# Peptides against a protein of PDB entry 3S8F: the designs that were tried, part 105

Target 1, 157 residues: chain A of PDB entry 3S8F
Amino acid sequence: VLTLFVAVPSLMTAFTVAASLEFAGRLRGGRGLFGWIRALPWDNPAFVAPVLGLLGFIPGGAGGIVNASFTLDYVVHNTAWVPGHFHLQVASLVTLTAMGSLYWLLPNLTGKPISDAQRRLGLAVVWLWFLGMMIMAVGLHWAGLLNVPRRAYIAQV
Target 2, 166 residues: chain B of PDB entry 3S8F
Amino acid sequence: DEHKAHKAILAYEKGWLAFSLAMLFVFIALIAYTLATHTAGVIPAGKLERVDPTTVRQEGPWADPAQAVVQTGPNQYTVYVLAFAFGYQPNPIEVPQGAEIVFKITSPDVIHGFHVEGTNINVEVLPGEVSTVRYTFKRPGEYRIICNQYCGLGHQNMFGTIVVKE

## One batch from the design tools (peptide; made by RFdiffusion4, then SolubleMPNN)

Design b2_p15_1_s3 (from b2_p15_1, 8 letters changed)
Fold by OpenDDE base, seed 2:
Structure b2_p15_1_s3 (fold): chain B 157 residues (1-157), chain C 166 residues (1-166), chain A 15 residues (1-15)
Amino acid sequence: as target 1 above (157 residues)
Amino acid sequence: as target 2 above (166 residues)
Amino acid sequence: MAAFLLVYALLLELG
């Protein structure tokens, strides 16, 4: 009950963020159903990192609903599914948001702008991190559905 | 300018909220479908039994491993299992193929896992509580019991075996 | 997390 209660306002918040992104993209000249996405500042790691985090949060959030469901939790509980869920939530959303925040925070704290080399390196790091997280998450969720146990060094299958 | 921006934001919010509601219904429908079609031996929450973990080793159905497997009817058995640091009792657990097995699992010490390889049996075992799982082994052979809840320094080596006989 | 961010920040400054 508690998780489902939290899920509703969380979804509302997530879609409000999406609405803000659409608004920003359209202000930047984006048109059509998807053109606003292309108009967003994908050259800025401070933007890209949190957005990729949000993308990882979507399947993670869906997994949260699964984990909160009694009958579904019976299937996934204490399997590799659970670490997969956690890594999407923490190592994707939280970590990428933290990484992205540094690209804004550091220039403000030091008074020095980020160099183009640092920006490009940051973009590479964020995208590679996201890719690695998605590979790991898919693998862990798949293994979990196959009843590979959590906290065991051997596979059940 | 501010008014135009406000109207635009509201329009986008309305669209995304509508999408949000639609997705909510999709999730509810998926859960409902899974519940309706799910035939896995889910233990009803209403059958919680309690035991004294301090005496469970000395008295009662868990006290003697030789008497842990009890025939309760034609092709029906109850198996009283202890999960402890660091193993399972009895070990091995011997049951007939095709019989309906009711596992009654408890712990005398700390929380353990009871995950049977090759089956959908996966429960946590709490001291003072009895976990009840129903399962029918259709194939003969050995099934490994794995602890999937951290229970101490020997957790990774905590294994048991169920032997299903023809 | 704090240690990670500090190291990450340091690496960015050195890059």
Scores: peptide ipSAE 0.019, ipTM 0.735, DockQ to the pose 0.015
Fold by OpenDDE base, seed 5:
Structure b2_p15_1_s3 (fold): chain B 157 residues (1-157), chain C 166 residues (1-166), chain A 15 residues (1-15)
Amino acid sequence: as target 1 above (157 residues)
Amino acid sequence: as target 2 above (166 residues)
Amino acid sequence: MAAFLLVYALLLELG
């Protein structure tokens, strides 16, 4: 009940953010249905990190609804599916948002801009983190559907 | 121009609302797919049954592992299983192939898991409550019971065995 | 998480 209740405002927030991104992209010269995406500042790790976090949060959010469903939860409960969901929510969204926040916050707090090398490294870190997290999450969800147990060092498959 | 910007944002929000509706159908389809492919043979929840965890070892159907398997019909059995720190009783659980088995599982101590490999049996076992699971083993052999709920230092070694006889 | 963020922040400052 609580999860489903929280899902509504979360979706509202998600699509509001998306609308803001589209607006920002169009202000930056993006055109067409998808051109605004390309116009976003993908060269800034402070931007890329939280956006990637949001992207990871989408399947995680859907998974949350699954986990909250009585019939569907029976299939996935206490399997590797659950940690897969957690990693998308915490290790993807929260962690990437934190990383991105640091790339914005630290330069502002110290008064020192990040170097180009730091920027490039930041982008690499964020993208690699996201990629690794997606691989892990997909693997865990898949394993969960195959009834691999949570909190066990063994698997039936 | 704050007002102009606001109106522009609203226009994009309308588009995203339309997209959201489309995605809703996608999600519903995904849920339907999951149900169709992975929920075959779902064991329905039984009646909520309570038991005193402090006396379950001394009195009642769980007290004697030797009498834990009760034939209730020509091809029906009830098995009274205790999940405890750190194991299961009876162990092994011996049941015939093709028989309908009703597991009545409870715990005398802490919360445990009851996950039977090779089956869709996967329940949590709470002290004071009886978990009821109905299953028919179609294949003879040994099925391992795994505790998938952390229950203490010996959690990782908490295993049981169901032996299905021809 | 706190330790990670601290280390990460430190590395950013040192880089």
Scores: peptide ipSAE 0.019, ipTM 0.733, DockQ to the pose 0.015
Fold by OpenDDE base, seed 1:
Structure b2_p15_1_s3 (fold): chain B 157 residues (1-157), chain C 166 residues (1-166), chain A 15 residues (1-15)
Amino acid sequence: as target 1 above (157 residues)
Amino acid sequence: as target 2 above (166 residues)
Amino acid sequence: MAAFLLVYALLLELG
């Protein structure tokens, strides 16, 4: 059980970011318990991408606790569950953050702002990416719970 | 102005930290509850047993596949299994239905997996270490052993079979 | 990853 406390720093970091988002949303005029979310700049792919990554990171973090548990890891270890976890952490958070960073980086490097068309396309891309990652992650976790092995092309189900 | 802003930020941080801690406790509680109510699905940690991977093929209980299945008591067997590149020994593993089987699994070469389809047997096999798994097959038939740890070019074809006889 | 980002950047600029 004490091993699970390794999650404390990660949770602290993650929810500090959430606190920053709430503060930012409230500064932008959001009010109430959830109104601050609507006030965030959802029209900017540089913002949306990493935030979607963070959303994927939530279930991934919960899975991390499971994976780090000696007893629970017996159930999920070397099953499709593990790739599901990886895709949430790497293909969601890291990749979407990288994608989002490009929407800031490229305009700065080229000296040219992104067009409205590029902005809209970017939003579509990151949302579709997120949706695909969530579908795949849910499928992999589900398969893992059904004891589908990792690194194998066959399954018992 | 700056002080007021910092105070506001701190308030939000405190709230989210509290939420973070609450979620942590929820997860721990769920784990504890699962362990308390579902102990049958958890294999307890065994004693660490070591072997020399360089000699395991030549001497000891893994050396002869014909002697790999050892009856240790009434309706109790120990099976000494080698996972190697790229297969299992013995293959097939023949055991009686309803018998308590203790698998002693090791590797002479690299890390392998030992995942028995249709069972909860799923362990990594490390050279120099003996993995011990206890299981009772309730149904006769063939159970496929799958390597679920990458072990080289032939990994995808590394399979074994357990034959459970009536 | 670097290759992916480059391709992504290229596609973004073409849009």
Scores: peptide ipSAE 0.016, ipTM 0.772, DockQ to the pose 0.015
Fold by OpenDDE base, seed 3:
Structure b2_p15_1_s3 (fold): chain B 157 residues (1-157), chain C 166 residues (1-166), chain A 15 residues (1-15)
Amino acid sequence: as target 1 above (157 residues)
Amino acid sequence: as target 2 above (166 residues)
Amino acid sequence: MAAFLLVYALLLELG
């Protein structure tokens, strides 16, 4: 139970970010319960990438609670579940945040804005990355629950 | 204007924090439910038992693979297993169907995994520590042991076999 | 990075 309290600061941080997004969306003219989401700059890969990372981080965070649970960890430990968790946390959130940061950083450092073609390509990259990562993560978690071992090239299933 | 913006942000933060706390309780409840409904098949952890990894091959119950399977009761056995780079001993491990098997697993060298396919047996094996797992094989046949902890260049080829006899 | 990983994997296999 005490280990679960570690989730509190994380959730607070996550939802503070969400609050910032809501505020930003409303400043951009979004109204209503969900209108602020649509008002966010979804045409900017520097924005989309870290947001998609955050979305992937949500189930990953839930998995973190599972992994931190003494009893539940017994079920998932050293199975394909663990790589699934990592790919949500690192290969989704961290990687997409890095990609997003790059889309912001390079134009600012060079003083040259990205072209429209580069922007569109960037959007395609981050969305495809997210989609592929989600498919892989679901597969790994599923395999883990079926007792597929981690760090093995073979399994009965 | 800055003050107004600050107040607005705080209002949103408070709302989302409240939601966060609510979700926390939901998750705790879900975990509690999962634990209540899915713990029946969990193998209890054994007591902490230590062994000297430098002598485990030379003396003690792990030293002779021919003596690794010890009958401790009418339908109970203890199996002393070594996980080493890169294999298991004894190999194969022969046990009778329907018997309660207590695996005592340790390593003389590095950390290994002990994952038995077709079972819920999945433990890390640490040098100097004895892992204890209790299991009853209901079906005869061969069960493969897989190392699921990287242990060196031969890790991918590190397999064992449990043969369950009728 | 992919090329690096392939080379690394090859080196490990040959080692």
Scores: peptide ipSAE 0.007, ipTM 0.762, DockQ to the pose 0.020

Design b2_p15_1_s4 (from b2_p15_1, 7 letters changed)
Fold by OpenDDE base, seed 1:
Structure b2_p15_1_s4 (fold): chain B 157 residues (1-157), chain C 166 residues (1-166), chain A 15 residues (1-15)
Amino acid sequence: as target 1 above (157 residues)
Amino acid sequence: as target 2 above (166 residues)
Amino acid sequence: MEEFYLVYALLLERG
């Protein structure tokens, strides 16, 4: 039970980011409880990528709490659940944040803005990446719950 | 304007922080409730038992695979299992159906996994430590032991078998 | 939350 307190700093960080998103969305004219979400710059891959990473991080974070729990970890430890977890954390959040950073950084370093075609391609890339990661992660978590072992090429399920 | 913006940001941060903390408490409460009301679903943690990995092959209950299965009582057995690079001993492990089996698992070399298909047995095996797992096989047959912890170049081929006899 | 319930259910079943 006490291990759940380890999640506090991460949750604080995540929800601080969420607060920043809400603030930004409201500054852009979003109103209501959820209207600020639509007002965010979803046409910019530099924005979309890290946000999608954050969305993937939510179930990953929940999984982190499960993994940190002594009792719950007994069910999921060293199963396919664990790779599912860190693919959400690393291959989604970290990777998409890096992608987003590049979409911002490269234009600034070169002094040349990205073309509309490049922008649209970037959006396609990050959305497809996110979709693929979600499919894989759900599959891995599901397999893990079926007691498919980690680091094994065979399983009896 | 800067002051106004700062206040606004702080308000949002405080709100989301409060939500975060509330959710954390909900999760803690849920786990606490589970532990308090559904203890039957939680296997008891054993005491830490230590062994010398450098001598475990030469002396003690793990030294002879032929004597690894020890009857400790009526329909009760202790099985001393070694996980090593790259296999298990004894192999196969032969136990009776319906008997309460206490597995005492250790390693003479590196960390291994001990995952038994068709069961809830899934533990890491550390050199110098003894993993204790209690299980009763209700169905006869063969149960495959899989190493689910990377242990070297032969890791992917590290398997064992538990044979449950009628 | 859903993840917790699923793991919880399996814990009860396997225990």
Scores: peptide ipSAE 0.106, ipTM 0.837, DockQ to the pose 0.541
Fold by OpenDDE base, seed 4:
Structure b2_p15_1_s4 (fold): chain B 157 residues (1-157), chain C 166 residues (1-166), chain A 15 residues (1-15)
Amino acid sequence: as target 1 above (157 residues)
Amino acid sequence: as target 2 above (166 residues)
Amino acid sequence: MEEFYLVYALLLERG
């Protein structure tokens, strides 16, 4: 239980980011409970990538709490569940944030804006990456719940 | 303008923080409930049993695999298991069906895994520490032990067997 | 939260 208090600053950070997104969306004309989401700049891969990372981080964060729980971790520890968690946290959140950062940094560093074709390609890349990671993560978590071991080439399932 | 923006951000942050705290309490409550109702096989860190990995093969209950299975009561056994590079001892582990088995698992060398297929037994085995798992096999047969913690070049081939007799 | 329930359910089932 004490280890779970580590989740406090993480949750605070996550929901502070969410608050910033809500503020940004409302500044862009979004109204209502969900209208602010639609008002966000979904046409910019520099924005979309890290946001998709955050979306992947939600189940990953929940899994993190599971992994940090002594009793619940007993069920999932060293099963395929664990790499599922990693792919959400590192291969989704961190990687997509890095991708988004590049989409912002490179135009600024070179002084050349990205073309419309490059923008569309960037959007396709980050969405496909996110989709692939979600499929993989769901599969790994499912396998983990079926007690498929981590770091083994064989399993009973 | 900046002041207005700051005030708006603060309002949203308060809402989301309240939500985050609510979720935190829900998670803690769930974990607390689980701990309160499902503590079987869970050993608190403060009650960890320790052993000297440098002497565990020479003396003590893990030293002789022929004496690894100890009857501690009616239909109750303790099994002293070593996980080592790269296998388990005793191998096979023979236990009776329906008996309450307490596994005492340790390692003389490096960290290993002890994952028993077909069961909920899945623990890491650390040199110097004794992992304790309580389990009752309801069905006779063979149960494979898998090492699910990387332990060296032979890790992928590190297997054991539990034989449950009628 | 759904993940918690799934893991919890498995814990209950496995005993």
Scores: peptide ipSAE 0.084, ipTM 0.822, DockQ to the pose 0.558
Fold by OpenDDE base, seed 3:
Structure b2_p15_1_s4 (fold): chain B 157 residues (1-157), chain C 166 residues (1-166), chain A 15 residues (1-15)
Amino acid sequence: as target 1 above (157 residues)
Amino acid sequence: as target 2 above (166 residues)
Amino acid sequence: MEEFYLVYALLLERG
């Protein structure tokens, strides 16, 4: 149980980011419990991408605790559950953050802002990536709970 | 303005940090509750048992596949299984229905998986270590053993069979 | 939390 305290620094970081988002939303005119979310710049793929990554990281983090638990890990270890966890942590959070960073970095490096068409395309790419990743992750977790093995081309289910 | 902004940020951070700590304790409490009330569904890890992977094929209980299944009681057996590149020994493993089976699994070469379809048996097999799994087969038939840990070029073809006799 | 409950339920079923 004490090993779970290793998650404390990560949680502190994650919730600090959340606090920053709330502050930013309120600065942009958002009010109330959820109004600050709507006030965030959802029209910017450089913002949307990492935020979607954070959303994917929430269930991934919960899964991380499951994977770190001795008794619970016995159920999920080396099943499709594990790839599901990875796709939330790496292929969602890390990848979407990289994508978002690219949308910010390229305009700054070139000195040219992205066109409206490029912005819209970027939003489409980011949202489609997130949607596809969530579908795959849910499927992998479900398969894992059904005891589909990892690193095998066949399964009883 | 900057000072006010910093104070506001700190207030939000404190709130979110409090929430994070609360969630942490909820998770810990949930795990503790599960461990305290429902341990029967988990095969507990046994004491670390070591074996020499360089001699395991030549001497000891894993050396002869014909002697791999040992009756230890009226309705209890121990099965000494080798997971190797690329298969299992013995193959098939023959055990009676309804008997308590203790699998003692080790590897002479690299890390393998031991995943038995239709069961909750799923362990990694490390060279030099003995994995112990206890299971009772309630239904007769064939149960496939799958290697779910990558072990080389023949990993995808590494299968075994447990035959449960009536 | 949902993941915990799902895995917990499966653990109970297998036990």
Scores: peptide ipSAE 0.083, ipTM 0.827, DockQ to the pose 0.499
Fold by OpenDDE base, seed 5:
Structure b2_p15_1_s4 (fold): chain B 157 residues (1-157), chain C 166 residues (1-166), chain A 15 residues (1-15)
Amino acid sequence: as target 1 above (157 residues)
Amino acid sequence: as target 2 above (166 residues)
Amino acid sequence: MEEFYLVYALLLERG
C-alpha cells in the first residue's frame, strides 16, 4: 500500500524531470521526437551520471510495483530478484546521482574546474558503473525468476 | 522572456504528465488483472492462525516431531513443522509421493524462511503465526528446505530435508 | 513493463 501510494508522486517527479530534459535538449538545438536527447550534454559526467541513474531506476521502479503486488510478489519474494531491485534503486540511481553531484559540487566548492582528463575519466567511471550495475541487476533478476533464494549461498539452479 | 520560458516548460510538463497518468493506469490495470487471476501458479495461503510461540514446543501438534505428520485422508497429510534457530523439525520430513500435503509451519523463536528447493514453496515463518502451504510432490526424492530470512549466526547453515517416498 | 510480463509468464508456468 505504501509503495503504491508513493508511486504516483515518484512517477510525476520522474516525468517532470524528463520534461525538463526535453526542454533543455530542444534549447540546445535538438529537433524531432528524439533529437533533443542527442543534444543533451553527454560529455559532462555531472549530467550523465544522474541520467544513467534515472534510466536504471525505470526497471527498478517497475520492480517495485511487482514487489508491492500480492500475486506477483509471491513469485519473487525473498529470491535474488529482491537484491536485484535494490541494486537498481540504491547502487544505480542513488550512487550515480551521488557521483554526478560530486562532479558538479567539488569544482564549484574548490573553485577549480576539472581537467579534460578528469572529465574523460569521470565519464568512463560512470558508464562502467552503469554497465556493471545493469549486468548484475539483470543477473540477479534472472536468478530470482529461477527461484534462487535470497540470503543463501546455495541454489539448486 | 521568463514568461515565455515558463509557458514552454509547462507545455512539456503537461505532455509528460499526461503520459505519466496513462502509464499509471496501465500499471494499475496490470495489477488488477493479475489480482483477478491470483490463483494462477500461486499456492494459496491458509486461514490466519495464531499460536503461542512460548508454549508451542511443549504442547500441541508441534510438540512431538514423531507425531508431526498426520494423515488426514486417504491421500492427504498435514505436517506440523517448526522452524527454529537453527533448523527444522521434524527433520527429515517424510511424505508419500502424490499425496496432498498441508504444511503448518510456525516458529518458537524468531522469523525464519521456509523455501523448498525444486518447488514453489516459499514462505516466511513468524513466531505466533501459523503459515499454511499446500503442495503435492509429484517426484520422489529429497527436497532441501532453505532458510531465506536472516535469523542469526547460524542462519547460513539452517537446512532441512523433505523425503518424498514412492 | 517487461518485468510484469516476465513475472506473469513465470507465474503461469508455475501454476
Scores: peptide ipSAE 0.056, ipTM 0.806, DockQ to the pose 0.493

